# Peptides against a protein of PDB entry 6DSZ: the designs that were tried, part 276

Target 1, 361 residues: chain A of PDB entry 6DSZ
Amino acid sequence: NYVVTAQKPTAVNGCVTGHFTSAEDLNLLIAKNTRLEIYVVTAEGLRPVKEVGMYGKIAVMELFRPKGESKDLLFILTAKYNACILEYKQSGESIDIITRAHGNVQDRIGRPSETGIIGIIDPECRMIGLRLYDGLFKVIPLDRDNKELKAFNIRLEELHVIDVKFLYGCQAPTICFVYQDPQGRHVKTYEVSLREKEFNKGPWKQENVEAEASMVIAVPEPFGGAIIIGQESITYHNGDKYLAIAPPIIKQSTIVCHNRVDPNGSRYLLGDMEGRLFMLLLEKEEQMDGTVTLKDLRVELLGETSIAECLTYLDNGVVFVGSRLGDSQLVKLNVDSNEQGSYVVAMETFTNLGPIVDMCV

## One batch from the design tools (peptide; made by RFdiffusion4, then SolubleMPNN)

Design b2_p25_5_s4 (from b2_p25_5, 13 letters changed)
Fold by OpenDDE base, seed 2:
Parts: C-alpha cells; sequence; structure tokens
Structure b2_p25_5_s4 (fold): chain B 361 residues (1-361), chain A 25 residues (1-25)
C-alpha cells in the first residue's frame, strides 16, 4: 500500500484578511481548494495557527463582524453549495474552529451562472447574498441564534449578472451589480427587502457602461457608491457623482482582482492577468458643507508580482498575493521606486506545485 | 550567488512553514 502522501494543495483560490483568531490579531486566511490555512500576521511574517480541511472546494470565503461580536466570523460556501459560518475559539493551547451555523443552499432548479458563484455580505451584517444561478439572487438572513442557514430566492430580471456587491451606508441592504443584456453591460442597484422577500428600486443605475465591465467595488463612507472596473475604464458612481477614467496602462491586461487598502476606501490594490500590481487612488474634495466628494480617480503602476487570483493588504505596506497560476507571494510596497521604477519587493514566495491531479486511487 | 542563496532561504522558510502546518493538522 503506497500511502501516496497526498500533496497538499498549493494553488490559492481565495484569501481574506481580518481579525478571526482574536479582536487584536491580524489574520490572513488562505483558501487552497478544500483547505483553509489560518495565519497570524506578525512583524516576523506569517505565523501558522491552524489548517482546516473543508468538505469541498471553497468557492466563497468572507470575514464579517455582526454587531456585538468581538472578532470576525468566517462565511464559507463550497462549490457544492454547503454554507457555514465558522468561529475561531482558543482555550489555552486548544484551538477549535467551530461551526456556528450551516446549511445547504443548492436549488433543484436553476442554471448555474457562467461567471461562477458570487457570495457577498451586507456591510451591516443583515444578510448574505448569493448569485448561484441565472435569474436568482439568494438571500441568507443573518440571525445570531440560528444554527441552520436558511435561504430564500429573489427573482432577478437581469439574467446575466457579471458581478455584485452590497453597498455601504444604505438604510436597507442594497446591491449594486453589473449585468449584460443584448444592448450591452449596465449597472443597476436594488434594495433587498427581507420582510417582503423582494427587490425594491435602488438609488441609482447606469446604463451602457463599458462592454467589458467586470468588477464592482463597493466604496465605504464617506464616498459611498461603487467603482466599476472594465478593460479600458474605471468608473465611479454614487447616485450623485459620476467619474470615469481610461488610463491606457490598464488596457494592456485585464484586471482580475482587487483589495481595499484604506478602511475609508481611498486606495485599492488592483491585479491584472500579467501580474501587474496597481494602486487605485480616490482623491477627495471637501465641500464647504463638510461633505466629502470624489474629486478624481488615479491609477499608479506599483510593479509586477505573480498573477494574482486574490490580493490582501496586510499591514505596513505588506501585501499577500494569492496565486492560482503561479507562486503566491508576500510583497512589500515601498514609498520609493527601485532603479527599474518598481515599488514592489518580493519578501517571500510560496511555490505552487500546480493543480493537484485527483489521482483516482 | 545571492539569488541562489535567497532561493535557498525561501525554500527553507517554506519547508519550515509547511512542517509547522503539518504539525497543526
Amino acid sequence: as target 1 above (361 residues)
Amino acid sequence: MEEERRRREEEERRRRLEKRLEELE
């Protein structure tokens, strides 16, 4: 019996940062197919804390902090539609990952969306939203006492949703999404009524965005609104303010991931299919009434990394580059460029051994 | 020489990390 020690997966398909182990610890959580790796970010680097085997490929991984929780909880959805909310508990030296809630959210009827599974959490932790199937938006209400994750569907008239996020600063949970119809790609918003289990008209829409608009970034207050990333353009809209840029540098390769650097949404990391790392900057203008508005958008090329599947800004200019196609990296963002004009320095590289071929034994 | 040293140090750091992860399973 050759116990082929099954090689651990090395390809990263998701990463998030937050305070999962404690309120004080900064964590990096890495999804590698069916495995979840939990690290504490330290001055010395990543300290491994726990590795967790999941009962399926991780499709969604999001940290969230319900009101009254001292630390973040972890929402996971697998490719087989198993949902769970996980909590980290440490009692002395004993480390337990406990399931606070679980459920299967698979529908018997529905066409799986071509763009795959999208999972989002309302910033106020009122609900989880799932785009699993064309023409359906699944809602999981968040209730602290419910161990069983129950979901309901709301019909979407828009059958081809490209990306969706919850907006910040909305009285009711509000989604913003890019969708495609025969006329092109558009942005729309809906309010989600938990009570009536329906959509209400959202605060704004933008018809006829860029044909290759692919990502929505929800922007925190004070700006609010959303950023729409395309192949050639980056646009901002919040219902009152619209701004678009078309920096030639982003046209060369498709932006595929993003991560917020500043809590106020002033800066975002962007990664493209060539492994270029960008900073998107939101320049503020303070109005006479004390309101903050967006003055301008700017994109800066920082340097080159492995092709990012996911990005997480950690602390002190350290970024984790989670790569599916290449080696994952810890990189340092410097204030000053090197002789080649790069602001990026690789600190650590994590070898990707490629896809684990499921050797059917 | 420095690149090879850096690569070796990264490989050793990786191996140590992997070993620590295995000890946590």
Scores: peptide ipSAE 0.000, ipTM 0.245, DockQ to the pose 0.033; fails the geometry check
Fold by OpenDDE base, seed 5:
Structure b2_p25_5_s4 (fold): chain B 361 residues (1-361), chain A 25 residues (1-25)
Amino acid sequence: as target 1 above (361 residues)
Amino acid sequence: MEEERRRREEEERRRRLEKRLEELE
């Protein structure tokens, strides 16, 4: 009986930061195929807390904090459409990951979307949205008493959704999405009615965006709205204000991931297919009436890292670069550039041994 | 020279990893 010690996966396919273990602890959560790794971020680096095996490849991993919770909960969706909400509980030295709710959200009817699974959470924690199938938007209402994740579908007229997010600061849950039709790519918004289980007209739309618009970033208040990232351009829209930039430096390689640095949405990290790390800056203008508006967008090249599958800002200029194709890294962002013009210093490198082929013998 | 060798080895490792990932997708 050769106990093939199943090599642990090292390729990172997702990462998130938040306060999962406690209200005070800053955590880094890393998805490596079927494995979830939980770390506490310390001044000395990453301290491992727990590893959790999942019953499938992690497709979505998002932290959220419902009203009245002291710490974040974790939503996970697997590639087999198993959904769960996880809570960290510690009692003395005993650590447990509790499933608060679970469910299978697979539909028997529907074409799986070619762009894969998208899972999003309303910033006010009213619902989870899932784009699993073309022409359907699945909603999981978030209710504290719900041990079983129940979902319903809303029909989307837009069959080819590229990316979707919930917007901030909306009275009703509102999605913003990039979609493609025969005329090109467009941005649209819908309000989601939980009561009526339908879409209502959203606050704004933008037809004929860049042909390669691929990502939506929901911007927190006070700016609100969304950033749309393309191959050649980055645009902002909030219904009242539109701004676009086309920095030549982003044309060289496709931006593939992003992460918010500042809670107010003033800065974002962007990673491209060449492993270049950028900072997107939102310049604010304060009006005489005290309103804050977006003045300008700027992109700065910070340096080079491993090709990021996911990025997450931790604290104090420390960034985790989760890589599927290369070694994951912990990097420091400096205020001053080095002699090569880089603001990035590698602090730690995590060797990627490649995909573990589960040879089910 | 050593940095360029390291960069090449890392790039070759990335290519091998990418190929293996593509075979699994």
Scores: peptide ipSAE 0.000, ipTM 0.302, DockQ to the pose 0.017
Fold by OpenDDE base, seed 1:
Structure b2_p25_5_s4 (fold): chain B 361 residues (1-361), chain A 25 residues (1-25)
Amino acid sequence: as target 1 above (361 residues)
Amino acid sequence: MEEERRRREEEERRRRLEKRLEELE
């Protein structure tokens, strides 16, 4: 009887940082296929708190804090379209992960999108948005009293959505998305009406962006708007301000992930397919009326890491590099470069043993 | 009657999910 000790998955497919265990604790949550690992970030490093198995491969993992919650809740969507909202609860030495809400959001009709599952949460926690199928945007209204995640679809005229985010600072929930049509790639915004279950015209659009525009970053206030990342260019738009840069260094390899460093959206980490780590910096300009606008965008090469599937800034210049293709890492960002010009120092490496072949027996 | 049945099925699904989240500790 060969007890095939099913090796735990080591490849990371998602990571998030927030305050999940308490309002005061900083947590790192790591998705490894069907496993969720929860850590507390300490001065000494990562302290494991709990490992949770999910009913399927984790496709979406997002922390959010509804108004009046003391700590973050966790939204998970699996590749089989099982959705849940999880809460961490500690009672003395007992640690429980409570399901606040759950649901299956699979549609009987629809073409699964080629770019995979996208799940996003409104910054004001009014709704969850899901791009699961071409030509549909699924909305899950967030209600504290609802234990069942009910969803409805809104038809998208744009059949080929590349990426989508909710914008910050919008009176109504507003999505910004990159889409492709026969004329190229474009950026568009829609307001989402929960009452009418329809899209209204958004505040702005940008036609004919870079042909390889692949990612949308929603920028918090005071800047607002979005960053669009392409193969050759990075652009910012907020309806009033447009700015584009084309740093030659990003053309060498495709940027595949990002993470916000500063709460005000002044800095973002970017990772590419070669394992290069960049800092994207937003330079502010204060106007005479006290409004803050974007003055410039800058990209700096920080160094090299494992090829990131996901990035998350922890604290004190420590970054978790979640890797699917290589070893995940904790890295330190330094103010000064080393002799090789790198600002990145590996603190800890987590061995990736490769994909767990789900031997369906 | 249908609403109560649906509510019970939802509670049972929730309990199954909670139990499976517990079994992995």
Scores: peptide ipSAE 0.000, ipTM 0.256, DockQ to the pose 0.015; fails the geometry check
Fold by OpenDDE base, seed 4:
Structure b2_p25_5_s4 (fold): chain B 361 residues (1-361), chain A 25 residues (1-25)
Amino acid sequence: as target 1 above (361 residues)
Amino acid sequence: MEEERRRREEEERRRRLEKRLEELE
């Protein structure tokens, strides 16, 4: 009996920061294939709390806090379309991860999207949205008392969705997405009616965006709207204001991940395929009526890291760089650059031994 | 008190944003 000590997966395919263990604790959650690692962020570093085995590869991992919850809940979707909402519960030294709700969201009919599974949560926690199949948007209404995740599909006319997010500050849940058609790539918004189970016209659209527009970032209030990341350009649109920048430095390598630094959406980390780490800055303009509008966008090169699959800002300028292709890192962002002009210092490196190919024997 | 003020300010900002979105439709 060769107990193949199944080497624990080391490649990171997702990470998220929030308050999962308690309202006060800052947590880092790391998805490594079928494993979820839960850490508490401390002044001394990452303290491991628990590792959880999932019944499948984690495809989506998002923290959210419904109204009336004291701490964040965790939504997980697996590559086999098993969805669950998890809660952390501690009683003395006993730590339990409770499944608050679960369901399988697989459809018998549909072409799996080539860009993979996208899962998003409405900022007001009204629903979860899933892009699993071309031409379909799946909605899971969030109900506190429902242990069964029920989903329904809304037909998307746009068959080739590149990325999608829920917008902030919308009366109805509103998605913003980049899609491709024969004419190019475009941005569109839809309101999601839970009652009618259909899309309504969204607040804005932008036709003919950059051909390689690949990511949508929903911007929280007070700015609202979305950022669209391309190969050559970064654009902002909120229905009223449009801004575009084309910093030459981003053309050198494709931006592949992002993470919001400030709760108000003033800063975002961007990672590219060369392991370059950028800060995207939203410069504010305060209007006479006390409204805050976006004045300008700026990109700054911070330094180099491992090639990020995911990024998450922790606290005090510390960033977790989750890498699938290389070693994951804890890095410190400094105010002052080093002699090489880098603002990034590696604090810790986590060796990646490569993807565990689940040989289904 | 400060958290409640912040929540109220966020709610007022939300209402203003919602109203603007309605004006764009």
Scores: peptide ipSAE 0.000, ipTM 0.302, DockQ to the pose 0.029

Design b2_p25_6_s1 (from b2_p25_6, 11 letters changed)
Fold by OpenDDE base, seed 5:
Structure b2_p25_6_s1 (fold): chain B 361 residues (1-361), chain A 25 residues (1-25)
Amino acid sequence: as target 1 above (361 residues)
Amino acid sequence: SIDRKKAKEEEEKFLKELVEKLKKE
């Protein structure tokens, strides 16, 4: 009887930072296949709080704070289309993860998208959006009193969506997405009507973006709009302003993940397929009327890490590098470069034992 | 509250200094 001690998964599939355990605690949440790990970020490092087993591989993990919640709630979607909203509750030493709402959002008919599952939350917490299948956008209305996550589909004319986000500062929930057609890749926006369960025309579109445009970053106010990341270029658009840069340094490897560093969206971390860590900078210009506009975009190389599947800025220049292919890391950003010109120092490394090959013998 | 405000101010200062250095290189 070889008790194959089922090694816990070590490959990271996702990470998110927020205030899940309390309004005051900074948490790091890590998705490792079917396991959710919850940490408190402390001056001494990551303090483990709880592990949660999920009924399937975690495909989406997002923190959000509905109006009148004191702390963040957690949305999880599994690869088996099980959706839940989780709350952390502590009563003395007793720690419970409460399911506020759950549902299965699988459709009986649909082609699963080749680019995988995308889950997004409206910044005003009006809805969750899901791209699960080609030509469909699934909406889960967020209602506090609803324990059952009910979803509906809106037909998306654009069959090949690459990435999608909700925009900030929109009167109605508005999505921005990169899609591909026979003419190339394009960016489009749609307003989502919860009442009519349809798309309305969005505020802007950009036809013929870079052929390898792969990611959308929604930018908070005061800038608003979106950043589009390609292989060769980074572009910004908000309906009124367009700006593009083509820094030669990003051509060397594909950017695969991003994370916002500050609440105003002035800075983003970018990670590429070679483990290079970049800072994307939005330079502001203050107009005479007190409006803030984007002046310029800049990309700076910070250093090298493990190949990031996900990045999250914690605090005090500490970044968690969640890796699927390599060891995950806590890294420190420094103001001064080392002798090699790197601004990145590894603080802690978490060994990745690789994919648990379930040898079904 | 005071310590958190100070920590946030120190973080904002750090990030500003980092960005300003990266801008000069």
Scores: peptide ipSAE 0.146, ipTM 0.712, DockQ to the pose 0.624
Fold by OpenDDE base, seed 2:
Structure b2_p25_6_s1 (fold): chain B 361 residues (1-361), chain A 25 residues (1-25)
Amino acid sequence: as target 1 above (361 residues)
Amino acid sequence: SIDRKKAKEEEEKFLKELVEKLKKE
């Protein structure tokens, strides 16, 4: 009897940072297929707190803090459309992950989108948005007292959504998305009415963006708006300001992940398919009226890492590089480059044993 | 906490210095 010790999954398919265990702790949460790993970020590195088995592959993992919560809650959606909101509770040495709410958000009808599941949370925690199926946007209203996650669908005329985010600083929950039609790729916004369960016209749109526009980054205030990342270009739009750059260095490999460094959205990490790590910089201009506008965008190469599936800036220039294809890493960003011109130093490497192909023989 | 404020200020300083160096290259 060879007890094939089921090797724990090592490939990372998602990571998030926030204050999940307490208001004070900085956590790193790592999704490895059906496994959730919870760490506390310390000056000494990652301290493991708990591992949680999920009843399916984690497809969405997002931290959010509803009004009146002291710490973040965790939204998880599985590839089987099981949704839950999790809370960390500790009583002495007893650690419990409790389910605040749960539900299944699968529809009986609809074409699953080829680009997979997208899950987003409104920055003001009014709703969760889900792009699961072509031509539908699913909304889960966030209610504190509801243990059952109920969702409704809004028809989306744009059938081929590439990426979607909620914008910051909007009176109503507002989505910004890249979509493709026969004329190319475009950016559009919609306001989401919880009351009427419909879309209203959003504040802005941009037709005919770059043909390979693939990612939307919602930018916090004071800038607001969104960054659109393509193969050749990075664009910013907030309804009033438009700016585009086409740095030749990003054309060499597709940017596949991003993470916000600054709370104000002035800096983002970008990772490409070659494991190159970039810093995207939003340069501010202060107007005479005290308004802050975007002056310029800049991209700088920091160095090389494992190919990131996800990036998370932690603290003090430490970045977690979650890799599906290679070894995950903790890396340090340095102010000074090394002899090779790299600002990146690997601190710790987490061996990826590859996908366990369950050869059900 | 005071320590958390200090850590944020040190982080902001670090990130600022990193960006300023990347501008000079």
Scores: peptide ipSAE 0.028, ipTM 0.585, DockQ to the pose 0.675
Fold by OpenDDE base, seed 4:
Structure b2_p25_6_s1 (fold): chain B 361 residues (1-361), chain A 25 residues (1-25)
Amino acid sequence: as target 1 above (361 residues)
Amino acid sequence: SIDRKKAKEEEEKFLKELVEKLKKE
């Protein structure tokens, strides 16, 4: 009996930062296929706390803090449409990951979207949104007492959704999405009515965005609105303000991931398919009435890393670069560039041994 | 083209099936 010691997955397919273990702890959570790794971020580096096995490949992993929770909860959706909400509980030395709620959100009818699973959480924690199938937006209402994750579908007229996010600062949960039709790519917003289980008209739309517009970033208050990332352009829209830039440097490779650095949405990390790391900066203008408006957008090349599948800013200029194709890294952002003009220094590298081929023998 | 018409008919059929499903939920 050759006990093939199943090699642990090393390829990262998701990462998130938040306060999962406690209100005070800064955590890094890493998805490696069916495994969730939980770390505490310390001055000395990443301290491992727990590893959790999931009953499927993790497709969505998001931290959220419902009203009246002291720490973040974790939403996970697997590629087999198993959804759960997890809580970290420590009692002395005993560490438990508690399932607060679970459910299967698979539909009997629907075409799985070719662009894969998208999962998003309303910033006010009213609902989870899922784009699983073309022409459907699945909603999971967030209720504290519900141990069973129930979902309903809303019809999307837009069949080819590229990316979707919930917006900040909206009275009703509002999605912003890029979609493709025969005329090109467009941005649209919808309000989500939990009561009526339907979409209402959102606050704004932008027709005929860049043909390769691929990502939506929801921007927190005070700016609000969204950033749309394309191959050649980065655009901001909030209903009142529109701004677009086309920095030549982003044309060289497709931006594939992003992460917010500042809680107020002033800076974002961007990673491309060549492993280039960028900073997107939102320059502020304070109006005489005390309102903050977007003055300008700027993109700066920070340096090179492993090809990021996901990025997460930790603290103190430390970034985790989760890589599926290469080694994952902890990198330090410096204020001053090195002799090569790079602001990035690798602190730690995590060897990727490649995809575990589950050879079912 | 015949292919575009067929694709549109398949899309309309798919959308109809989705609407019928959503009415039963």
Scores: peptide ipSAE 0.019, ipTM 0.381, DockQ to the pose 0.008
Fold by OpenDDE base, seed 1:
Structure b2_p25_6_s1 (fold): chain B 361 residues (1-361), chain A 25 residues (1-25)
Amino acid sequence: as target 1 above (361 residues)
Amino acid sequence: SIDRKKAKEEEEKFLKELVEKLKKE
């Protein structure tokens, strides 16, 4: 009897930072296949709080805070289209993860998108959006009293969505997405009407973006708008302002993940396929009317890490590098570069033992 | 609350200093 010690999954496929355990705690949540690990970020490092087994591979993991919640809730979608909203509750020493709402959002009809599952949450917590199938955008309205996650589909004319986000500062929930058609890749926006269950024309569009435009970053107020990341270029657009940069350094390897450092969206971490860690900087210009506009975009190389599947800034210059292909890391950003010109120092490395092939023997 | 404000101020200071250094290179 080989006791196959069920190796715990070590490959990271998602990570998020927020206030899940309490309003006061900073948490790191790590998705490792079917396992959710919850940590409290402390001055001494990561303190493990809870591990949760999920019924399927975690495909989407997002923290959000509905109006009048004291702490963040966790949205999870599995690769089997099981959706849930989780709440952390602690009663003395008893720690419970409570399912506030759940549902299966699988459609019987639809082609699963080749770029996989995308799940996004409106910044105002009005809805969850899901790109699961080509030509469909699934909406889950967020209602506090609803224990059953009910979804509806809106038809997308754009069949090949590459990435999608909700924009900030929009009167109605507004999506921004990169899509591909026979003419190339484009960016479009749609307002999502919950009432009419349809798309309305969004505030802006940009046709013929970079052919390899792969990621949308929604930028918070006061900038608003979105950043579009390609292979060769990084573009900002908010309807009124357009700015593009093509820093040669990003051409060397494809940017594959990003994380917002500042609540105001002034800085982002970027990770590429070579494990290079960048800082994207949004330089502000204050206009005479007191409006803040984007002056410039800048990309700076910080250093090298494991190849990130996901990045999350914690606090005090500490970054979690979630890796699927390599060892995950806690890294420290330094103000001063080392002798090699790197601003990154590995603090802790988490050995990746590879994908647990569940050999169901 | 005070420690959190201080930690945020230190973090903001750190990130500003990092950005300023990166700008001079």
Scores: peptide ipSAE 0.260, ipTM 0.801, DockQ to the pose 0.623

